# Peptides against a protein of PDB entry 5K2M: the designs that were tried, part 34

Target 1, 273 residues: chain A of PDB entry 5K2M
Amino acid sequence: MRIGITYTVLRREEMAIKERAGEFGEVVMLHEDDLLFPGNYDLDVVIIRNVSHFKALYTARLFESEGIPTVNSSRLIFEAGDKLFATLRLAGKVPVPEWKAALSEGGALRVPDSLGYPLVSKPVFGSWGRLLAKVNDRDSLEAVLEHRKWMKNPLYGIHYFQEFVEKPGRDIRSYVIGGEFVGAIYRYSNHWITNTARGGKAEPCSDPEVEELSVKAWEAFGEGALAIDIFESEKGLLVNEVNPNMEFKNAARVTGADMAGKLVEYAVEVAKT

## One batch from the design tools (peptide; made by RFdiffusion4, then SolubleMPNN)

Design b1_p11_2_s4 (from b1_p11_2, 3 letters changed)
Fold by OpenDDE base, seed 5:
Structure b1_p11_2_s4 (fold): chain B 273 residues (1-273), chain A 11 residues (1-11)
Amino acid sequence: as target 1 above (273 residues)
Amino acid sequence: GGFLTDEELGL
């Protein structure tokens, strides 16, 4: 078996995936600079680890066009990597924060009539809480909308909002690969944006309700490897978002779970189907 | 170079 791994930066995750993949077959590391299509790639499966959502999406689709399956698939990257499209999948299966989407400034200004204040403004793409805004009032909403008009990417004209969820100084990140729950962590932060990449503490999460909800959230997509962000709210557990380009170094360290091994095992299964 | 810069992608 020949396993490709596409990447932008050789992170701890890519190093772990490479190491584990070497136990199952020949590993071909493919930096973004090495990729040219159409190509004559002799690979049974490709693990997609490009940092950019769009580069990951197009890379996956290009390999699929050559008859080579990918983990994640271009379909999953497309649906899970967009916060609005992910919400559309999740909302039919699991509890999610109340949300609204608007396609104009005039539509966006009416969002508080339904969600109230405070609310959270999100871009439909992007990672690490980038361009998230807690909108406490109308003046803040108008400011966010004004700034969006001057952003070059037309996707900033897609206005996605959620209710602000009060959290107990933490959130949950779980991992589901091939429908199997692999592990979960609490991410602690004194800021309303909980992300361990911003210096937060991580601790193991052992909660059967989190495990059940995480698997059910994965079933909304039905394939691949997903990190799932869950909020503990007064309404119970809410699935906030999913990530098809997961970072797992902190979760693997804290839980002891073999995230890289599980990802490779799933990629090997995909190669055989 | 991709179609979008890191800044345009919010990276």
Scores: peptide ipSAE 0.015, ipTM 0.567, DockQ to the pose 0.216
Fold by OpenDDE base, seed 3:
Formats: C-alpha cells, structure tokens, sequence
Structure b1_p11_2_s4 (fold): chain B 273 residues (1-273), chain A 11 residues (1-11)
C-alpha cells in the first residue's frame, strides 16, 4: 500500500500521521510545492493535511479526478468546512444554535427580528474565530454590514448569523473518525471565543452524552474524520461547527487517544474499498 | 484546522 500525505507545514500531527502510516505501507510526503496536476500519482489513498480550507478542497478533488480516494473526501471538506453548509447537514440530525442566513444587507437587517440581540456574525469560511463579531445592537449590526461591503471576497456577502450562546467559560471539542468516537476535551477560556484563547487550558471530557451527540453529528455527513465543536448551553448540548482539517496534538496529549493511528487506519480502509 | 497550529492557539 502507498499512502500519500499532503501538507503545508510539518506539524506534530503530520509527523504522527507519517509515523503511523509507515506501519501500514510506503509513505509519500507531498508538500504543496510538489503538487502538479494532472500528475500520474501512484498512490492507493491520500491523507489531506493542507492548512488552507480551499487548498485542501482542491487538492482532494484533484486526486479524486485521477481515481485516488482521499481522507477527507472533497465532498466532506466542501460541506463540513463551510459553516452554513455544515449547519444545513447538522440541523437535520442534532441540536444546533439558532441561525439565520441572508443574501443581502436588507435581509441581514431583519435577522434580529427572529434571533434577537445579542447575535453572532460569522463568515461562512475561515478558522480561529477570524471575523467573528458579537453584535449587541442595531448600530453594531449596521457597522458589520458596512465593513463587509468593502471586503473583496464575494463570500463575505453571504450573511450567516447565530444566536449568542452563553457558555460556562469552556466549550467541548470531540473527534469522530470513520464513525468511531476517539475522544473529547474541554477547552477553557475567559473570552466568548474559546477557539482563539491563547494560553487556554485543555482537560479530558468523558461524558457519554458528548460521545453519543458527536457520533450523531458525524452521521450527518456519513464519512471521514471530523473534529466537532459542542457548546454546553442552558438548552443542553449544541453542535456549533465541525472541522474536516482537524488539529489534534493537544487533544491526543490530554486524552492519550491515538488520533493519528485512528486516522491512518481509516485511510487504509478507504484505500481497500 | 485553519491558519494556526494548536500550539499557536495556546491549547
């Protein structure tokens, strides 16, 4: 078996994946600079570890066009990596925060009539709480909408909003690979954006309700490896978002779970189908 | 996933 691993930066995750993949066959490391298509690649499967959502998406689709399966698939990266498309999948299977989408400024200005204040403005793409805004009032909403008119990427014209969820100073990140729950952590932060808390504490999460909900959230997509972000709200557990390009270094350290091994095992299964 | 590592996040 020949296992490709595409990457932008050789992180601890990529090193662990490489090491584990070596137990199953020949490993071919492919930096972004090595990728040209069409390329006549001799690979049984490719593990996608590109940092950029869009680079990961296109890399996956390009390998698939040559008949090489990928983990994750381009379909999964597309649907899970867009916050609105992910919400559409999740909302049919699991509890999610209340949300609205608008396709114009005039539509966006009516969102508070349904969600109230405070609400959260999110871009449909991007990571690490980038361009997340807590919108407390009408003036703040108008300011966010005005600034978006000047953003060059047309995807900023897709207005995605959620209710503001009060959290107990933490959120949950779980990991599901090939339909198996692998582990979960609590991420502590004093800021409402837990994902960007530099110096945040991580602790193991061993909650059976989190495990069950995480598997159901994965089943909304039905394939691949996902990190799942869950909120502890007054309404109970809510699935906020999923990530098809999961980072797991700290989760693996804190839980002791072999996330790299589980990812490789799943990729080997995909190669055999 | 995204532009920062878990280490850069302080996780």
Amino acid sequence: as target 1 above (273 residues)
Amino acid sequence: GGFLTDEELGL
Scores: peptide ipSAE 0.015, ipTM 0.531, DockQ to the pose 0.203; fails the geometry check
Fold by OpenDDE base, seed 1:
Structure b1_p11_2_s4 (fold): chain B 273 residues (1-273), chain A 11 residues (1-11)
Amino acid sequence: as target 1 above (273 residues)
Amino acid sequence: GGFLTDEELGL
């Protein structure tokens, strides 16, 4: 068994994955600078740990073109890493925040007629609450749309909105790998964006409803390793988004779950398929 | 999660 691990930065997660992968076979660490295609790589599976969503997506697809399976697959990275495409999968299986998509500024200006105010503007791609805006009124909506017109990436012209969900000063992040629930944490923040990358504390979450909902959210995609972001709302639990390139150092530390081991075990299973 | 590079932002 030869296990590739692609990475941008050697974080605690990549170190843990490397260590656990060494128990199953030979480990080949591949920095982004080492990746040239076609390369005729001699690998049974590749674990994708590139920090960039698009670099992870293209890296996965390039290995797949050489007949090497990846964890996660390029399909999963594409569908789960786009907030709109992920919502389309999730909405058929689990409760999600109310959402609207518009393909023009004129369409986006009508979104409050359905969602009301306050609403949340999101880019379809990006992490750590980057370019999230709480839009409280018409003036704020017009300002966000005006700024988007001057952003060079055409994907900023895809307007994705959610209802603003009032949360109890926290959200939930759960982890499902190969259809198995691995663990969950609460992320505490005084800000409406609760992501620990913007500041927050993590505590263990032991809730059977979270476990069941997390597995159902994973089943909307049907493969791979996902981190799942869940809101506690007055309407009950809502699946906000999923992440196909999970950070888990805080969750592993707080829960004691061997998330790196579970990821490697799944990659070994994929390699044997 | 991942960060967006300047290239991904079109900068």
Scores: peptide ipSAE 0.014, ipTM 0.543, DockQ to the pose 0.720
Fold by OpenDDE base, seed 4:
Structure b1_p11_2_s4 (fold): chain B 273 residues (1-273), chain A 11 residues (1-11)
Amino acid sequence: as target 1 above (273 residues)
Amino acid sequence: GGFLTDEELGL
């Protein structure tokens, strides 16, 4: 078994994955600078750990084009890593925050007619709560839309909105790998954006409803390793988003779950199929 | 604690 691991930065996660992968076979660390295609890669599977969503997506697709399976697959990265495409999958299986998509400013200006205020503007791509805006009124909506016009990437012209969900000063991050629930944490924040990359306390979450919902959310995609963001709302649990390029150092530390081991075990399973 | 630094983010 030869296991590739692609990476941008050698984080705690990549170190843990490398260590666990070494128990199953030969490990080939592949920095982004090492990746040239077409290539002659002698690998049974590649674990995709590139930081950039787009680099991860293209890397996965490039390995797949050479007959090497990836974890996650390019399909999963594409569908789960885009907030709108992920919502399209999730909405058919699990409760999600109310959402609207618009393809023009004129369309976006009508979103409050359906969602009301406050609403959340999200780019369809991006991590760590970048370019999330709580839009409290018309003036704020107009400002967000005006700023989007001047952004160079055309994907900023895809207007994705959610209802603003009141949360109890925390959200839930769960992990499902190969359809198995691995663990969950509460992420505490005094800010409406609860992302741990911005400074939250993490605590273990042991809730059977979270476990069940997390598995159902994973089943909307049907493959791979996903981190799942769940909101505790007055309406019950809502699946906000999924991440096919999960960080898990905090979750592993807090829960004691072998996230890296489970990811490697799944990758080895994928290599054998 | 537990933030990714800018270095850890590849920024």
Scores: peptide ipSAE 0.013, ipTM 0.539, DockQ to the pose 0.115

Design b1_p11_3_s1 (from b1_p11_3, 5 letters changed)
Fold by OpenDDE base, seed 1:
Structure b1_p11_3_s1 (fold): chain B 273 residues (1-273), chain A 11 residues (1-11)
Amino acid sequence: as target 1 above (273 residues)
Amino acid sequence: EEERRDEEGYV
């Protein structure tokens, strides 16, 4: 068994994955600078740990083109890493926040007629709450739309909005790998964006409803390793988004769950299929 | 631990 690991930066997660992968076979660390295609890679599976969504997506697809399976697959990265495409998968299986998509400024200006205020503007791509805006009124909506016109990436012209969900000063992040629930944490913040990348504290979450909902959310995609962001709302639990490039250092520390081991075990199973 | 927000090359 030869296991590739692609990476941008050696984080605690990549070090843990490398260590666990070494128990199953030979490990080949592949920095982004080492990747050239087409290539003759002698690998049974590749674990994708590139930080960039697009680099992860293209790396996965390039290995797949050479007959080497990846964890996660390019299909999963594509669908789960886009907030709108992820919503389309999730909305058929689990409760999600109310959402609207608009493909023009004129369409976007009508979103409050359906969602009301406050609403949340999101780019379809990005992590750590980048370019999230709480839009409280018409003036704020016009400002966000004006700024988007000057952004160079045409994907900023895809307007994705959600209702603003009132949360109890926290959200939930759960982890599902190969269809198995691995663990969950509460992320605490005084800010409406509760992401731990913004200085939030993490605590263990032991809730059977979270476990059941997390597995159902994973089943909307049907493969791979996902982190799942869940809101506690007045309407009950809502699946906000999923992440195919999951960070788990805080969750592993707080829960004691072997997330790196579970990821490697799944990659070994994928290599054998 | 401040997660390095700048490293996601969406540039």
Scores: peptide ipSAE 0.020, ipTM 0.653, DockQ to the pose 0.183
Fold by OpenDDE base, seed 4:
Structure b1_p11_3_s1 (fold): chain B 273 residues (1-273), chain A 11 residues (1-11)
Amino acid sequence: as target 1 above (273 residues)
Amino acid sequence: EEERRDEEGYV
């Protein structure tokens, strides 16, 4: 078996994936600079680890066009990586924060009529809490909308909002790979954005409700490897978002779960189907 | 760290 691993930056995750993949076959590391298409890639499967959502999406689709399956698939990356499209999948299967989408400024200005304040404004794409805004009032909403008009990417004109969920100074990130729950962590932060990339601490989360909900959230997509962000709210557990291009260094360290191994095992299974 | 901020990736 020949396993490709595409990457932008060789992180601890990519190193761990490489190491574990070596137990199953030949490993071909493919930096973004190595990727030219069409190409004659002799690979049974490709693990997609590009940092950019769009680079990951297009890389996956390009390999698929050559008959090489990817983990994650371009379909999963597309649907899970867009916060609105992910919400559309999730909302019918699991509890999610209340949300609204608007396709114009005039529509967006009416969102508070349904969700109230405070709101969370999200771009439909982006990571590390980038361009997340807690919108406390009308003036803040108008400012966010005004700034969106001047953003070059037309996707910033897709207005996605959630209710602001009061959290107990933490959120949950769980990991489901191939439908198997692998582990979960609490991410602690004094900021309303609990992302560990912003200096949050991680602790193990062992909660059967989290496990069950995480699997159900994965089933909304039905394939691949997902990190799942879950909020603890007064309404119970809410699935906030999913990530088809997960970092797991902190989670692997804290839980001891073999996330890299599970990802490789799943990729090997995908290669055999 | 700068490259991580500029890329439209997921963490």
Scores: peptide ipSAE 0.023, ipTM 0.663, DockQ to the pose 0.508; fails the geometry check
Fold by OpenDDE base, seed 2:
Structure b1_p11_3_s1 (fold): chain B 273 residues (1-273), chain A 11 residues (1-11)
Amino acid sequence: as target 1 above (273 residues)
Amino acid sequence: EEERRDEEGYV
């Protein structure tokens, strides 16, 4: 078996994936600079570890065009990596924060009529809480909308909003690979944006409800490896978002779960299909 | 830091 691993930066995750993949066959590390298509790659499967959502998406689709399956698939990356598209999938299976989408400023200005204040403005793409805004009032909403007009990417014209969820100073990140729950962590932060990449403490999360909800959230997509962000709310657990380009170094460290191994095992299964 | 520089990156 020949396992490709595409990457932008050789992180701890990519190192672990490489190491574990070596137990199953020949490993071909493919930096973004190595990727040209069509390329006639001799690979049985490719593990997509590009940092950029769009690079990951296109890389996956390009390998698929050559008949090489990817983990994650371009379909999954597309649907899970867009917050709105992910919400559309999730909302049919699991509790999610109340949300509204608007395709114009005029539409967006009516969102508070449904969600109230405070609400959260999110871009449909992006990570680490980039361009997340807690919108407390009309003036703040107008400011966010005004700023969006000057952003070059047309996707910033897609206005995605959520209710503001009061969280207990943490959120949950779980991991589901091939439909198997692998582990979960609490991410602590005093900021309303909980993210370990911003210096939050991580602790193991051992909650059967989280496990069940995480699997259900994964089933909304039905394939691949997902990190799942879950909020503990007054309404119970809410699935906020999923990530098809998951970092897991903190979770692996904290839980001891073999996330890299599980990912490789799944990729090997995909290769055999 | 490089991870944060990718405007389109996901964590």
Scores: peptide ipSAE 0.024, ipTM 0.670, DockQ to the pose 0.489; fails the geometry check
Fold by OpenDDE base, seed 3:
Structure b1_p11_3_s1 (fold): chain B 273 residues (1-273), chain A 11 residues (1-11)
Amino acid sequence: as target 1 above (273 residues)
Amino acid sequence: EEERRDEEGYV
């Protein structure tokens, strides 16, 4: 068994994955600078750990073109890594926040007619709460839309909105790998954006409803390793988004779950298929 | 431990 691991930066996650992969076979670490295609890679499977969503997507697809399976697959990265595409998968299987998509400014200006205020403007791509805006009124909506016109990436012209969900000063991040629930954490913050990257604390989450909902959310995609972001709302649990490029160092530390081991075990099973 | 903001770059 030869296991590739693609990476941009050696984080705690990549070090843990490398260590666990060494128990199953030969490990080949592949920095982004080492990747040239078409190539002749002697690998049974590749674990994709590129930081960039697009680099991860293209890396996965390039290995797949050489007949080498990847974890995650390019299909999963594509569908789960875009907030709108992920919403389209999730909405058919689990409760999600109310959402609207518009393809023009004129369409976007009509979104409050259905969602009301306050609402949340999101780019379809982006991590760590980048370019999230709480839109409280018409003036703020117009300002967000005006600023989007001057952003160079055409994906900023895809207008994705959610209802503003009141949360109890926290959200939930769960992890599902190969259809198995691995663990979950609460992420605490005094800000409406609860991401731990903004100085939030993590605590263990042991809730059977979270476990069941997390597995159902994973089943909307049906493969791979996903982090799942869940809101505790007045309407009950809502699946907000998923991440196919999951960070897990804090979750592993807080829960004691062997997330790196579970990821490697899944990659080994993918290699045998 | 202050989580280093590992920017998951989408670009």
Scores: peptide ipSAE 0.021, ipTM 0.660, DockQ to the pose 0.187

Design b1_p11_3_s2 (from b1_p11_3, 7 letters changed)
Fold by OpenDDE base, seed 1:
Order: sequence, then C-alpha cells, then structure tokens
Structure b1_p11_3_s2 (fold): chain B 273 residues (1-273), chain A 11 residues (1-11)
Amino acid sequence: as target 1 above (273 residues)
Amino acid sequence: REEEKDRLGYV
C-alpha cells in the first residue's frame, strides 16, 4: 500500500500521521510545491493535511479525478469546511445555535429582528476565530457590513450570523473518525472565542452526552474524520461547527487518544473499498 | 502561532 500525505507545514499532527502510516505501507510526503495536475500518482489513498481550506478542497478533488480516494473527500471538505453548508447538514440531526443567512446588506440589517442582540457575525470560511465579530448593537452591525463591502473575496458578501451563546468560560472539541468517537477536550478561555490556537488551556472531557452528540453530528455528513465544536449552553449542548482539517496535537496530548493512528486506519480502509 | 497561521493563510 502507498499512502500519500499532502501538507503545507510539517506540524506535530503530520509527523504523527507519517509515523503511523509507515506501519501500513510506503509513505509519500507531498508538499504543496510538489503537486501538479494532471499527474501520474502511484498512490492507493491520500491523507489531506493542507492548511488552506480551498487548497485542501481542490487537492482532494484533483486526486479523486485521477481515481485516488482521499481522507477527507472533496465532498466532505466542501460541506464541512463551509460554516453555512455545515449548519444545513447539522440542523437536521443535532441541536445548533440559532442562525440566519443573508445574501445582501439589506437582508443582513434585518437579522436582529429574528436573532436579537448580541449576535455573532461569521465568514462562511475561516479558522481560529478569524473575522468573528460579536455584534452588540446596530452601529456595530453597520460597521461590520461596511467593512465586508471592501473585502476582495466575493464570499464575504455571504452573511452568516448566529445567536451569541453564553458559555461557562469553555467549549468542547470532540473527534469522530469513521463514525467512531475518539476523544474530547474542554478548551478554556476568558474570551468569548475559546479557540486553543489563541492560548486556551485544554483538559480531558469524559461525558457520555458529548460522545453521543458527536457521533450524531458526524452522521450528518456520514464519512471521514471530523473535529466537532460543541457549546455548553442554558439550552443544553449545541453543535457550533465541524472541521474537516482538524488539529489534534493538544487533544492527543491531553486525552492520550491515538488520533493519528485512527486517521491512518480509516485511510487504509478507504483505500480497500 | 497566530502570526504563523495568518502568514500561511486560510485561503
């Protein structure tokens, strides 16, 4: 078996994936600079670890066009990596924060009539809390919308909003690979954005309700490896978002779960189908 | 870490 691994930067995750993949076959590391299409790749499966959502999406689709399966698939990356498309999948299966989408400034200005204030403005694409805004009033909403007009990417004209969820100074990140729950962590922060990329502490989360909800959230997509962000709210557990390009260094360290091994095992099974 | 991530870009 020949296992490709596409990457932008060799992180601890990519090193762990490489090490575990070596137990199953030959490993071919593919930096973004090595990727040319169409190409004659001799690979049974490719693990997608590009940092960019769009580079990951296009890389997966390009390998699939050559008959090489990917983990994650281009379908999963497309649907899970867009916050609005992910919400559309999740909302039919699990509790999610209240949300609105608008396709114009005039539509966006009416969102508070439904969600109230405070609300959260999100780009449909983004990681590590980038371009998240807590919008407390009309003046702040107008400012966010004005700034979006001057952003070059047309996707910033897709306006996605959520209710502001009061959290107990933490959120939950869980991991589901091939439909199996692998582990979960609490992420602590004094800021309303609890992302560990911004210096948050991580602790193990052992909660059967989190495990059940995480599997149900994965079933909304039905394939691949996902990190799942869950809020503890006054309404109970809410699935905020999923990530098809999961970072797991902190979770693996804190829980002791073999996330790299589980990802490789899943990729090997995908290669056999 | 954020600076490195921002340099790499999400897009």
Scores: peptide ipSAE 0.019, ipTM 0.626, DockQ to the pose 0.313
Fold by OpenDDE base, seed 5:
Formats: sequence, structure tokens, C-alpha cells
Structure b1_p11_3_s2 (fold): chain B 273 residues (1-273), chain A 11 residues (1-11)
Amino acid sequence: as target 1 above (273 residues)
Amino acid sequence: REEEKDRLGYV
């Protein structure tokens, strides 16, 4: 078996995936600079670890066009990596924060009529809480919309909003690979954005309700490897978002779960189908 | 490439 791994930066995750993939076959590391299509790639499967959502999406689709399956698939990356499209999948299967989408400033200004204040403005793409805004009032909403107007990417004109969920100083990050729950962590932060990349502490989460909900959230997409962000709210557990380009170094360290091994095992399964 | 990632909101 020949396993490709596409990457932008060799992170701890990519090193772990490479190491574990070597136990199953020949590993071909493919930096973004190595990728040219159409190409003659002799690979049974490709693990997609490009940092950019769009580069990951297009890389996956390009390999699929050569008859090479990818983990994750271009379909999954497309649907899970867009916050709005992910919400559309999730909302039919699991509890999600209340949300609204608007396609104009005039539409966006009516969002509080449904969600109230405070609300959260999100770009449909992006990681690490970049361009998230807690919007407490009308003036703040107008400011966010004004700033979006001057952003060059047309996707910033897609206005996605959620209710502000008051969290107990933490959120949950769970991992589901091939439909199997592999682990979860609490991410602690005094900031309303609880991302561990911003210095949050991680602790193991062992909760059967989190496990069940995580699997159901994965089933909304029905394939691949997902990190799932879950909020503890007054309404119970809410699935906030999913990530098809998951970071897991902190979760693997804290839980002891073999995230890289599970990802490789799933990729090997995909290669055999 | 790093600048592009930062501008696109990816890390």
C-alpha cells in the first residue's frame, strides 16, 4: 500500500500521521510545492493535511479526479469546512446554536429580530476564532458589517450569525474517525473564545452524552475524520461546528488516544474499498 | 504563503 500525505507545514500531527502510516505501507510525503495536476500519482489513498481549507478542498478533488480516494474527501471538506454548510448538515441531526444567515447588509441588520442580542458574527471560513465578533448591540453590528464591506473576499459578504452561548469557562472538542468516537477534551479559557491555540488548558472529557452526540454529529456527514466543537449551554449540549482539518496534538497528549493511528487505519480502510 | 494564510484567516 502507498499512502500519500499532503501538507503545508510539518506539524506534530503530520509527523505522527507519517510515523503511523509507515506501519501500514510506503509513505509519500507531498508538500504543496510538489503538487501538479494532472499528474501520475501511484497512491492507494491520500491523507489531506493542507492547512488552507481551500487548498485542502482542491487538493482532495484533484486526487479524486485521478481515481485516488482521499481522507478527508473533497465532499466532506467542502461541507464540514464551511460553518454555514456544516450547520445545515448538523441542524437536521443534533442540537445546534440558533443561527441566521443573510446575503446582504440589509438582511444582516434584521438578524437581531430573530436571534436577539448578544449574537456572534462568524465568517463562513476560517480557524482559531479569527474574525469572530461578539455583537452586543446595534452599533456593534453596524461596525462589523461596515468592516466586512471593505474585505476583498466575496465570502465575507455571506453573513453567518449564531446566538451567543454562555459557556462555563470551557468548551468541548471531540474527535470521531470513521464513525468511531476516539476521544474528547475540555478546553478552558476565561475568554468567550475557548480555543487552545490561544493558551487554553486542555483536560480529558469522559462523558457518555458527549460521545453519543459526537457520533450523531459525525453521522450528519457520514464519512471521514472530524473534530467536533460542543458547547455546554443552559439548553444542554450544542454542536457548534466541525473541522475536517483537525488539529489533535493537545487532545492526543491529554487523552492518550491514538488519533494519528485511527486516522491512518481509516485511510487504509478507504484505500481497500 | 504564510502571509496568504494569515490574510485568508487560516493558521
Scores: peptide ipSAE 0.017, ipTM 0.608, DockQ to the pose 0.501
Fold by OpenDDE base, seed 2:
Structure b1_p11_3_s2 (fold): chain B 273 residues (1-273), chain A 11 residues (1-11)
Amino acid sequence: as target 1 above (273 residues)
Amino acid sequence: REEEKDRLGYV
């Protein structure tokens, strides 16, 4: 078994994945600078750990074009890594925050008629709460929309909104790999954007409802390894988003779960199919 | 710093 690992930065996650992959076969570390296509890669599977969503997506698709399966697949990365596309999958299976999508400013200006204020403006792509806006009023909505017009990427013209969910000063991040629940954490923050990358405390989450919901959320996609962001709301648990390029160092540390091992095991299974 | 690199790398 030859296991490729694509990466941008050798993080704790990539080191752990490398170490665990070494137990199953030969490991080929592939920095982004090493990736040229078409190529003749002698690999049975590639674990995609590129930091960039788009680089991960294209890397996965390029390996797949050479008959090499990837974890995650380009399909999963595409569907899960776009907040709107992920919402479309999730909304069919699990509770999600109320959402609206608009394809024009004129459409976006009508979103409050349905969602009310406050609402959250999200880009369809982006991590760590980047370009999230809590929109409290019409003036703020107009400002967000105006700024979007000047953003270079045409995807910023896709207007995705959610209801503002009041959270108990935390959110949940769970991990599902190959349909197996691996673990979950609470991420504490005094800011409405809960992210451990912003200095939030992480604690283990041992909630059967979270486990069940996380598996159902994963089943909306039906493959791969996902981190799942869940809100505790007055309406109950809501699946906010999923991440096909999961960071798990904090979760692994806090829960003791062998997320790297589970990811490698799944990749080995994928290689055998 | 790693998290900042991660933030910059997502684009």
Scores: peptide ipSAE 0.020, ipTM 0.622, DockQ to the pose 0.260
Fold by OpenDDE base, seed 3:
Structure b1_p11_3_s2 (fold): chain B 273 residues (1-273), chain A 11 residues (1-11)
Amino acid sequence: as target 1 above (273 residues)
Amino acid sequence: REEEKDRLGYV
């Protein structure tokens, strides 16, 4: 078996995936600079570890066009990597924060009539809490909308909003790979944006309700490896978003779960299908 | 590496 691994930067995750993949077959590391299509790739499966959402999406689709399966698939990356498209999948299966989408400024200005204040403005793409805004009032909403007009990417004209969820100074990140729950962590932060990239503490989460909800959230997509972000709210657990380009170094360290091994095992099963 | 991640982004 020949296992490709596409990457932008060799992180701790990519090193762990490479090491575990070596136990199953020959490993071919493919930096973004090595990728040219159409090509003659002799690979049974490709693990997609590109940092960019769009580069990951196009890389997956390009390998699939050569008849090579990918983990994650281009379909999963497309649907899970967009916050609005992910919400559309999740909302039919699990509790999600209340949300609205608007396709114009005039539509966006009516969102508070349904969600109230405070609300959260999100771009449909982006990581590490970039361009998240807590919108407390009309003046703040108008300012966010005005700034969006001057952003060059047309996707910033897709206005996605959520209710502001009060959290107990933490959120939950769980991991589901091939339909199996692998583990979960609490991410602590004093800021309303809970992200481990901002220096938050991580602790193990052992909660059967989190495990059940995480599997149900994965079933909304039905394939691949997902990190799942869950809020603890006054109305219960809410699935906020999913990530098809998961980082897991902190979660693996804190839980002791072999996330890299589980990802490789799943990729090997995909290659046999 | 953090700066490189920020430069590359999710996009």
Scores: peptide ipSAE 0.019, ipTM 0.635, DockQ to the pose 0.351

